# Peptides against a protein of PDB entry 4GMN, part 185

Target 1, 375 residues: chain A of PDB entry 4GMN
Amino acid sequence: RYANITLLALVTLASIGTDFQETLVKGNQGSRESPISAADEEWNGFDDADGDAMDVDQKSSSGEDQEEDYEEIDVKEDDEDDDDDSITSEMQADMERVVGADGTDDGDLEDLPTLRELIQTAVPQLIRLSNLPIDSDESLTIQSHALSALNNISWTISCLEFANGENANIHNAWYPTAKKIWRKTILPILEADSADLKLATQVTSLAWAVARVLHGETPTDGNPHRKFISLYHSSKQQAGGNSNSIEEPEDPFQGLGVKCIGVVGSLAHDPAPIEVNREVGVFLVTLLRQSNNVPPAEIVEALNQLFDIYGDEELACDKEVFWKDGFLKHLEEFLPKMRTLTKGIDKRTQPELRTRADEALLNLGRFVQYKKKHA

## One batch from the design tools (peptide; made by RFdiffusion4, then SolubleMPNN)

Design b2_p20_7_s3 (from b2_p20_7, 14 letters changed)
Fold by OpenDDE base, seed 5:
Structure b2_p20_7_s3 (fold): chain B 375 residues (1-375), chain A 20 residues (1-20)
Amino acid sequence: as target 1 above (375 residues)
Amino acid sequence: SSSIKIDEEALEEFKYFRQK
């Protein structure tokens, strides 16, 4: 009876975190009349006005129009109006304020009562539930649901802009809570040496969401970056032995490998210790060297993380790691491999992976050119 | 209507991290 109420409350908190995300996504889409085609987010990290447009001679090969008669699979939309009464009118109004607030309203968390209660009341309880002694299948289920709720909340908050002092009230409220999630939930689970890949995936997803806000200010106690690198390698060894049992998630970007890369990339940002940055940078560059044995989605993520970490030449890691350890040469040597990898992805079967690989290839070319100009 | 600036790159990435 207590467990069923606890599980229902955890499912409800996980739902609130997801519905808040959906409201953010819908609010962002509603503010832009044009659907941002994923193709238009070029990494504009270089204010270099003198971009000579390399004319890529698109030789239009006239491929013949094979009219493949796509049979209309009549997917009956069962309009189950699941009136999911889970979103209170107050939660919806708070989500609308969080999506629709003009950046002129220095809205205190007092103006966001649901978000305030989520951060101040719900998250501390979820942290407690994620730290229960695992003595039963019921305790394991409670931990899993608490981690899912923390994941969805943390990811949703990580989608808010915090640059240039935007959402500073939310950032200031979240920051100590995020550090508490890291120290009380993430680190103890990582230290428990669990062979549970599901639990490892849940905690790594949560760690990425938290690290996307904390970056290099993430607590370095116990060298968590090395734990995630070790988890990456361990996951590959287990997958290689049991090719039949780990259903690779239908989405290539949901893989534990991608999540490990995202976590360690985020941990390596300024003001991370230079040695942490170096160990992560060497790990990421090593994936590019080993690209023949690395899933394409992990290569895409490793490239994006390398651009974000080393995109700013004013940072200490540029001089002390990027240039000192000769990363540019490895990126240049990887360009022709990335072109081959990207061309090998079928646009029909994996459209998103192909789009993100085409973008990462473009950004790699630009990044290499920029770094050569600033050498 | 100026939305709270959402990190759009963060939103695109996060479509995938939803635990069901």
Scores: peptide ipSAE 0.137, ipTM 0.824, DockQ to the pose 0.593; fails the geometry check
Fold by OpenDDE base, seed 1:
Structure b2_p20_7_s3 (fold): chain B 375 residues (1-375), chain A 20 residues (1-20)
Amino acid sequence: as target 1 above (375 residues)
Amino acid sequence: SSSIKIDEEALEEFKYFRQK
């Protein structure tokens, strides 16, 4: 009984996180519809032609008034409690305020009651549920659903712009909670050294969502970047040996390898320790050097992470890692390989992978040219 | 009311990270 209610609440929290994202997507699309100038199409009034209404006088006949006593079937409106598992009208109103507000007023989380309750009330409970002792298949199921809900919430929040002090109220509310997810949920699961690749994929997805907001301010306790690099290598060794198709997700970008790259890339951003940045940068550049044995989606992600980490020349990592360790040469030597890799992707069977690879190739060319001018 | 600016690139990436 309590487990079923907990599972239902976890499914509902996971759905709220997905629906919140869909509402964000719809709201951002609506703002790009430039007001279609209502062209004053003069509604040319159609001339009412005077068509002669013929007076057909037909007179017939006295049909008897059978008073059929329609018994009012008192259809009890069963109040189907539409458990409209949809975004509550309050959540929609919060989302409309979020998407539709011209960004001039630093609104407090007081104006975002749903987001406040999600961060302050729901997430702390999900963290608690993810930390239950695993002693049964029921406890594993609860942990999995708690991780899914935390993932969907954390990813949705990671889709908000926080650069240049944007959404600072939400950032300030999320930041301590994100650090708590990291320390209480992510690190304990990573330290348990489970051979469960499903659990590893769930925790790595959550870790990426959290690290996309915390960046180099992600807690460095226990060298998490090395744990995710080790997980990347372990996942490749397991996939090569057992033909137990852990169904590689139909989407190449949902693979555990991509997620590990995304996490370690995010962890290497400023103000990460230079040694953490170096270890991650060397890992990413090594993937490019070994590209013949690396899935194209992981190459795309490794390139994007390298652009984000080393895009700013004012950062200490530019001088102390990028230039010092000769990364520009490796990126330049990779350009011909990336062109071959991208051309090898069939546009018909893998249109998204091809698009993202074409973009990453374009950005690699621009990035190499940029760095050569600033050398 | 602060417009929550959405990172569109982040949003495109996240369509994939939904756990069912």
Scores: peptide ipSAE 0.149, ipTM 0.832, DockQ to the pose 0.704
Fold by OpenDDE base, seed 3:
Formats: C-alpha cells, sequence, structure tokens
Structure b2_p20_7_s3 (fold): chain B 375 residues (1-375), chain A 20 residues (1-20)
C-alpha cells in the first residue's frame, strides 16, 4: 500500500516534471509564430565581422528533378484532448503563467507556487527516496522512480535562461537544491560503483541536468569529473564485451557516453579549477583524436562542450589550457575527419543526428578560424 | 508576470534527455 502510493506519487512527480517541460516547449513554440530557421541558431560567440565568404565552388551536377509528388499526408491533428487529469488546475495555471507571462517585472517564486512546491517540498523528499538503502526490489524501484522524477524536474529547470540574471528568483531557489541533489543523490550513487548501467544512466542524466545549471560551481569534492570519465570508459568496455548490443537507445543523444560528456563538459566551465578544466579538455580532445571508434553523437556533444568551455578568450582556461595544451592543432586536425563523419550520417535514417553534426561541423570551422585570429 | 525566459538551445537539447 505505502509503496504503491509512493510509486504513484513519484510517477506523478516525474509526469509533472515532463508536463512542465512540454508546456514550456508548447508555450515557447506558441510565442514564436516565426519559425526560427536552423540557420539563426548559429553560435553567435564570434563577433568577428570579417565576412571572408570562402566560395566553395560546388559544381552543380544537374541531377534530374524527379518531382516526387509528396502526397500531403493531411495528418489530421485529432485534438484528442487527453485530459491527463494528472496535472492539477493549479499546476496548469502555474505552467501557463510561466509560458504566457508578458514581460512584467515581479515574478517572485511566490507567483510560481507549484514550482516552489516542487523545489522546496517535492525535491527534498525525492532526494531522501533516492538515498534509501537498497535492500529489496521495491527499494530499487523507488530509487529509480525518484531519480527519474529528479531528472525530469532538474532538466526542466535547466531549460530556463539564467544568463545575465534572468530568472534569478528561480536560480536562487534552485541553486542550493541542485547542490543538495549533487551531494546527497549523485555523489553517493557514483561512489557505490554499481555495475548497473541503468542506474548509471539515470544518475548521469540527472548529473548533467544539475551541472548545466551549476557549471563550474558544481561541487568538486571527490573529483566527480574523473568518476564520470571512468564511467564513460567502463561503459565502452561493457558494450564491447557483450555482443548483446544493449540496444543503443533509439535516440543517439540518450546514450550514457553522451551524458558523461555533457556532465564533464558542464563541470569544466569557469569557475572550475584549472586542473579540472584541463583533465576534461584533454578527455574531450582525446575523443576527437580517437573518433574512428566513437559514436557520432558523442563527437557532436564533445565538440559543443569544447566550444562552450573555450569560446571565451577572457577566461583563464583559454590561456592556461586551450593554448598551453595545443588544443587548436587537435581541432584543426579533426576538421577533415568531422567532414567525413558528418557526410557518413544518412539524412534519411538519422536526420537529427545529421543536422546536429552539420551544425557542429560548421561551428568547428568557425571556432578554428576564430581561434586562429586570436592566437 | 515575469516572463520566464527559456533557453531554447537548452530546451531543444532537453527534448532528448527526458526519462519516460
Amino acid sequence: as target 1 above (375 residues)
Amino acid sequence: SSSIKIDEEALEEFKYFRQK
């Protein structure tokens, strides 16, 4: 009885975290009547106005325009109003307020009672449940559901803009809770050194969500970056030994390898210790050097993390790590490999992975050019 | 009503990291 109520509450909290995300997504899409072209998502970190457009003369091979009549599959949006009665009218009103709020100033967490209760009441209980002694299949199930709920909440919060003091009220409420998740949930599970890849994937996903908000302010106690690097390597050894392909998650970006890269990348941001930054940077650059045996999604993530970590030349890590350890040379040497890798991804079978790889290739070219000007 | 600014890149990336 209590286990079922706890499980239902955990599933409901996980659902709330996801439905909050979906509402954020829908509301962000609803406010943008203008389709942002995928061209406007260019990494704008390069204020370098020097438009030397390299004319790549791609000779137009005149392949015949087979007008394949794309039958407009009139996907009737069956507005199945699935009244998912799981969201309280108060939660929906808070989510609508989060999404639909025209730019008036005084959004205290008092105006976000559901988000406040999630952060202040629910998350501390989820942290407690994730720390239960594992002595039964029921306790393992409770831990897994608590981790899923913490993941969905933490990720949803990590989708909020916090740069330039945006959402400072939410950031200030979340920050101590995020550190508590890290110290009380993530670190103990990482230290338990369990061979459970499912648990490792759950905790690593949660760690990434938390680290995307905390960045270099993530607690460095016990060198967690090394634990995630070790987990990355261990996961590759297990996948290589069992010819049972653990079905690569249908989404390449859901892989434990990608999640490990995302965590360690996020941990390496300023104000992370230069030694932590160096160890992560060397790890990421080493993946690029070994790219022949690395999944494309992990390469994309490793590149994005390298751009984010080393995009700012004013940061100590630029001089002390990027230039000192000769990362530019490794990126330049990787550029032709990335072109080959990206071209090897089938647009028909993996359109998203191809898009993200094309973007990462473009950004790599720009990043190399930028760093060469600022040498 | 404080418009909660959404990091859209973060949101696009996170469409993936959702645990069902």
Scores: peptide ipSAE 0.146, ipTM 0.831, DockQ to the pose 0.653
Fold by OpenDDE base, seed 4:
Structure b2_p20_7_s3 (fold): chain B 375 residues (1-375), chain A 20 residues (1-20)
Amino acid sequence: as target 1 above (375 residues)
Amino acid sequence: SSSIKIDEEALEEFKYFRQK
């Protein structure tokens, strides 16, 4: 009973985090006429495991016809449906205030009560639930749902513009909470070194969402970039050994490899320690050198991360890593391979992967030309 | 009420990273 209520509350929190995203998307689309296609609502139904109906033997005891008058207890179906609509309407109203206000008034989180409660009340509980001792399948399920909810919330917040002091109130509220997610949820799970690829994928997705906001300010305690690099390599070794098709995620960009690249790329941004930046940069450049054995989506992500990390020549990592370790030569040598890779992607079967690869190829050509002028 | 600016590139990427 309490388990089911906790699971329902976690599903509801995950749904709230997603409805918040959809409301953000709808609010931003209301300003631009182009319908972004609804991502297919594949509700992955709970596979009801077929409980083997044990044949309870029909013992035929002929007990007597006591006509007990079953008083029809009119169980009023209390309309529990009203409480879900109230939270969604309040969240929608907060989001409409946020998206619809052309007002330059730097509203604090007092003007965003739902987002405030999400960050200040819900997330701290989800962090607690993700840190429960794993002693049962129920505790694993609770952890998984807590990680999914934290993922959806963290990704939704990572879609907010924070550059140039935009949304500074939200950034300032989120930043300590994001560091708490990192230190309390992500690091302990990464340190447990579990062989659970599902859990690893969940925590890596969450880590990417958190690192997209924290960047190089992400806590470096315990060298998390090395753990994600190790996880990348371990995931490749496991996929190569099991001829069971781990169903390649229908989306090439949802793979654990892409997520690991996204995390370590985000962790390597300024003001990350130069040694962290170097280790990540060498990892990413090494993927390009080994590109014949690397999925195209991981190459696209590794390129984007390299552009973002090394795009600014004023950063210490440009001089101390990019130029010092000769990354330009590796990028230039990769350019003809990227052209071949991109042309090998079928536009009909993988239109998105092809588009993102065409963009990454274009950006690689521009980036190499930029760096050659600033050498 | 400050309009929450959305990073559109970030939003396009995130459509995929949603966990159900």
Scores: peptide ipSAE 0.149, ipTM 0.833, DockQ to the pose 0.716

Design b2_p20_7_s4 (from b2_p20_7, 15 letters changed)
Fold by OpenDDE base, seed 3:
Structure b2_p20_7_s4 (fold): chain B 375 residues (1-375), chain A 20 residues (1-20)
Amino acid sequence: as target 1 above (375 residues)
Amino acid sequence: SKPIKIDERALEEGKYFKQK
């Protein structure tokens, strides 16, 4: 009985995290009706505004309007308002406030009572549940659900803009909790050296979400970047040996390898120790050099992480790592391989992977050109 | 109110949520 109530509560908390994301997405889509004018602006680096992905000139190929007479299949939206009453009117109002309010700097979530209770009351309990002694299948189930809830909450918060002091109240409330998740949930599970790839995938997903907010301020205790690099290599060895390949996730970007790259990339951002940045940068560049044996999604992620880490020339890592370790040469030598890799992805069977690979290829060309001008 | 600048990459990365 208590277990079922706890599991239901954990599923509900995981659902709330997803529904919060959907609400944030919907709230932002309504404001972004301004077409990103694909201005032919020369890529001028990544300023410290974490949000400037290189503007991919989506040349809308004017596909000729073949007026394929799509018969209006009048799919009657039977609005079965399945009132999935999982989100209270208070949660909706909090999400509308998160999307709509310039948060006050004071870290007081007084205007966001549901988010406050989520961070201050629910997350500390989820951390406790994720650290239960594993002595039963019930304890394993509770841990998995607690990690799922922490994942969805952490990912939701990691989708918020914190650049330029935006959402500073949420950032300030989350930051100590994110460090607590890292130290109390992520590190202990990584140190347990479990052969459970499912648990490793859950923890690595959570670690990425947490590291996307903490960046180089993520606790460096016990060299976590090396643990995730080791996990990356171990996961590749296990997948190669057992013919029971854990069904590769239907989404190539949900793989443990991608998640490991995302974590270590995020950990290498300023103000990370230069040695941490170097070890991660060398790892990422080594993936590009070994690209013939690396899944395309991992290459896309490794490129994006390299762009985000080394996009700013004012950072110490640009001079002390990027230029000193000769990364530009490796990126330039990889450019023709990336063109071949991207062209090898079938647009019909893997449209998302192809789109993100086309983007990463374009960004790689721009990045190499930029770095050559700033040499 | 300035809209929260959601990182478009983070929106695409929203797939890292546990789907229902």
Scores: peptide ipSAE 0.031, ipTM 0.721, DockQ to the pose 0.607
Fold by OpenDDE base, seed 5:
Structure b2_p20_7_s4 (fold): chain B 375 residues (1-375), chain A 20 residues (1-20)
Amino acid sequence: as target 1 above (375 residues)
Amino acid sequence: SKPIKIDERALEEGKYFKQK
């Protein structure tokens, strides 16, 4: 009875996090100024905007208008108007305020009462529930649902811009809570050395969402980057042995390998210790060298992480790792392999993977040119 | 107010949410 009420509350909290994300997506789509025609600006590095915006200069070559007759797949909208009144008018109003307000610097969420209660009241309970002793299938289910709710909340917050003092109130409220999730939920689960790949995938997804806000300020206690690198390698060994394919998620970017790369990439950003940065950078460059045996989505993610980590020449990691360890040569040698890999992805069967690979290939070319100019 | 810059990539990465 208490378990069912707890599960319902956890499902509701996970749904709240998803509904917040959907509202952010809709808000951002409404705020889309015309796509900045990224076309003609010379890539001059990453400006200190913490945004992963490698401007993809898709020069749309004016390919001729072949009117491909898109057969209208009549997707029957089964109008199951399940009026899941789960989105309160207050949550919508808070999300509209999050999308529209100039952030106050005080870390006070007085104007964001639902987000305040989510961070201050709900998340501490979710941390407690995720850290319960596993003694039953019910406790395992509670942990999984608590991790799902923490994941959705953490991902939603990681989608907010925090550069230039934007959302400083939300950032300041979230930052200590994010560190608490890391220390009290993520690290204990990683240290438990569970053979449960589902749990490992859940905690790695949560770790990525948390690390996307904390970056190099993520607690280095117990060398978590090495644990995620070890998890990456262990996941590859298990997938090769059991022909019970954990059904590769239909989305190639949902794989545990991609999530491990995303976590360790985020952990390697400034002000991460130079040795942590080096170990991650060497791991990522090693994936490129082994690209014939690495899924394309993991190559795309590893490239993006390498760009974000080493895109700023003023950072200590540029001199002490990128140049010192000769990463430019490995990136340049990878360019022809990336062109072959990208061309091998079918646009019809894997349109998103192809688009993200075309992007990463373009950015790799620009990044190599930039680094050669600044050598 | 300027719309809060939301990382559109992170929003397209809404993939990492637990789907309903």
Scores: peptide ipSAE 0.032, ipTM 0.717, DockQ to the pose 0.586
Fold by OpenDDE base, seed 1:
Structure b2_p20_7_s4 (fold): chain B 375 residues (1-375), chain A 20 residues (1-20)
Amino acid sequence: as target 1 above (375 residues)
Amino acid sequence: SKPIKIDERALEEGKYFKQK
């Protein structure tokens, strides 16, 4: 009886997150300023501001394909025993403040009562339910539903603009809660050595939604970027061996590989440690080099993440990673391969994948030109 | 209140929501 009520409550919370998203989509359709024809503006970098889908005016330039052979970069795992940095009394006090009702300036969400109740009342309960000991099929079902509700809430919030201090009240309310989801829900599930690809897909989807708001301020304890890179590789090894159709989601962008790329890309944004940025950047560039064996949707996501990470030349990662590790050469060499890949996508059977690949190809051309001008 | 700005692209990407 209690479990059925809990499951119904979790399904209801997941539904509220979806209904809230649909309401936000309908609200924003009214605020579409006419697409400024961004055709003639010189690329001035990817400033975090205008997530406006660059309208793809297709001027097809036919470049000839030269296939250059790429040497494998052997990443030596240096086992540096990173000492167990005990939760500092300040981190514990911040966690206690995030548990204590008195520290959120409740005033700033007065106009957003549904969002306030989702963040302040629902999410802490969902975190608790996601942390239940898994001892039965019922507890596993509760965890899966709690993760689904957290996913829908976190994705909805991650679709809000926070650049330039926009929605700062929502950001300030969400930020400590997002860190709590990361530390209390995501990390414990990632550390639980589970061959459950369904659970891995659920936690990775949630991790991406959380990391899309926290970026490089996502907690770095336990090297989560390496765990998601490992999960990416492990997921590929399992898909190649067992013809057990884990039904690849009908949507190519819902694959575990795309989600892993989205997480690690988001984790590598400023102010991420330069070494975290490097490891992620090398991983993403390596996917482009190996593109013949990589699903097109993962290539599209890897390109978008590379643009977002390295679009600002004022960031330390531009000099210390992008230029130092020679990423421009790899991106330029990938241009012909991306043209062939994009042309190979049937517009009739995969219209969205084709549109996103056409966009990523356009952005790659612009990004390479930008970086060459600023070299 | 000012309208909440939303990344419409990320919302059209609302694919990442668990559909019912």
Scores: peptide ipSAE 0.031, ipTM 0.719, DockQ to the pose 0.658
Fold by OpenDDE base, seed 2:
Formats: structure tokens, sequence, C-alpha cells
Structure b2_p20_7_s4 (fold): chain B 375 residues (1-375), chain A 20 residues (1-20)
């Protein structure tokens, strides 16, 4: 009984996350300038506007970790199928309100009650459920559903723009929770050395969504970037040996390899430690050098991550890693290979992969040209 | 009031959601 209610609630929370994402997509369809029309503008770098990290005066209130004894909220089964639509409508109304308020930067989310409850009430419970002792198939199912709900919530929030202090109230509310997800959910699963590639894929997807908001401020404890690099390599070794093809997802961008690249790329952004940035940058550049044995989707992701990490010349990683380790030469040498790779993708059978490869090829040309002007 | 800006890449990345 309790487990069924818990599973239902987890499925509902995962659903709400998808419906919220769909609502965001529908709301923003009016702002989609065709990425192709920007082709004629001189690419002047990536303005990582994230440089104004407001000195959030870390008043280290040593809040004692009160182990808040999470009281068992007796979720009443009100059998109304209407509740999912109601929460989606409330989330939509919250999204419409974010357009209204001079957001108080305090992260109280007074004008966003549904999002507040999602972050403050639901996510802590999902973190707990993702950390249950695995003693049964039921506990594995609960963990998988909790990870799915956390994934959907985290991905939805990672779709919001936080640059230039936009959505600062949401960012400030999410940021400590994102760190809790990282420390309490992601790290323990990564440390458990599970041979379960399904679990590894779930946690890596969640880690990417979380790291897309935390970037280089993601906790570096235990060198998680090395764990994801190791997971990347181990996943490639397993695919080669056992003809039990874990069905590579039909979408080439849903592969564990792409997700690992996305995580480690996000972890390498400023203000990441320069050695973390270097290890990730060397990993990504090495994929380009070995591109004959790397799936095209992973090459596209590795390029995008390299652009996002090294697009700003004012960042310490530009001088200390990009120029010092000679990355420009490797990118320039990769240009003709990328042209060949991109042209080899059939537009009819893989239209998305071709579009993203055409974009990444264009951006690679611009990036190489930019870096040559700023040498 | 500033609209919520959404990263278009992140919206395309909405495929990283678990489908029902």
Amino acid sequence: as target 1 above (375 residues)
Amino acid sequence: SKPIKIDERALEEGKYFKQK
C-alpha cells in the first residue's frame, strides 16, 4: 500500500516535470529565432555573462545540519485524475507570474507557490527515496522513479535562463537544493560502483541537469569529473564485449556517452578548479583526436562543451588551459574531419543529428577564427 | 516584467526527460 502510493506520487511528480517542460516550450515558441539566421553575424565570442557572480556574502550561518526528521506525510489517495491537470495549471500560472514580479532575490518564491512546494517539499522527499537501502526489486523501482522525478524537475529548472541575474529568485531557491541532490543522491550512487548501466544512465542524466545550473560551483569532492570520465570509458568497453547490446537509445543524444560529456563539460566551467578544467578539456579534445571511433552525437556534445568552457577569453581557463595546452591547434586540425563527419550524416534518417552537426561545424569554424584573432 | 528566458538548447534537451 505505502509503496504503491509512493510509486504513484513519484510517477505524478515525474509527469508534472514533463508537463511543465512542455508548457515552457509552448510559452517560448514565439522567441525561437531560427538559429540559421544568425549565420551572417560575426561571432565575437561567447559572452559568458555569468562573470557577475554576485558576491553572495556567504554568511556561513553554521546552520547545524538539523536532521529534519521528515515526518511521514500521509499522502491521502484522493482518486481524482484531475489533480495532475490542476498542478500543471498551477505551474503554468506560476510561470505566467514570473513575468510579473520584480522578483525579490531572497529565493522565497512567494509569487511561485507551486515551484516553491516542488523545491522545498517534493525534492527533499525524492532525495530521501533515491537513497533508500536497496534490498528488494521494490526499492530499486522506488529509486528509479525518484531519480526520474528528480531528473525531470532538474532538467526543467535547467531550461531557465539565469544569466544576467534573470530568474534570480528561482536560482537562489534551487541552488542549495541542487547541491543537496548532488551530494546526497548523485555522489553516493556514483560511489557504489554499480555495474547497472541503467542506474548509471539515470544518475548521469540527473547529474547533467544539476551541473547545467551549478556549473563550476558543483561540489568537487571525490573528483566526480573523473568518475564520469571513467564511466564514459567503461560504457564503451562493455558495449564492445557483450553482444547484449544495451539497446543504445534510438536517439543518439540520449546515450550515456553524450550524458557523461555533458556532465563533465558543465563541471569544467568557471569557477571550476583549473586542474578539473584541464582534465575535462584534455578529455574532450582527446575525443576529437580519436573521432574515428567516437559516435557523432558525442563529438557534437564535446564541441558544444568546448565552446561553452573556452568561449570567454577573460576566464582563467583560457590562458591556463586553452592556450597553454595548445587546444586551438587540435580544433583547427579537427575542422576538416568535422566537415567529413557532418556530410556523412544522412539528413533523411538522422535529421536532428545532422542539424546539430551542421551547427557545431559552423560554430567550430567561428570559434577557431575568433581564437586566431585573439591569440 | 521580464519573461522567463529559456535556453533553447535546454528545450531541445527536453528529450532528456523520462517519458511516461
Scores: peptide ipSAE 0.031, ipTM 0.720, DockQ to the pose 0.616; fails the geometry check

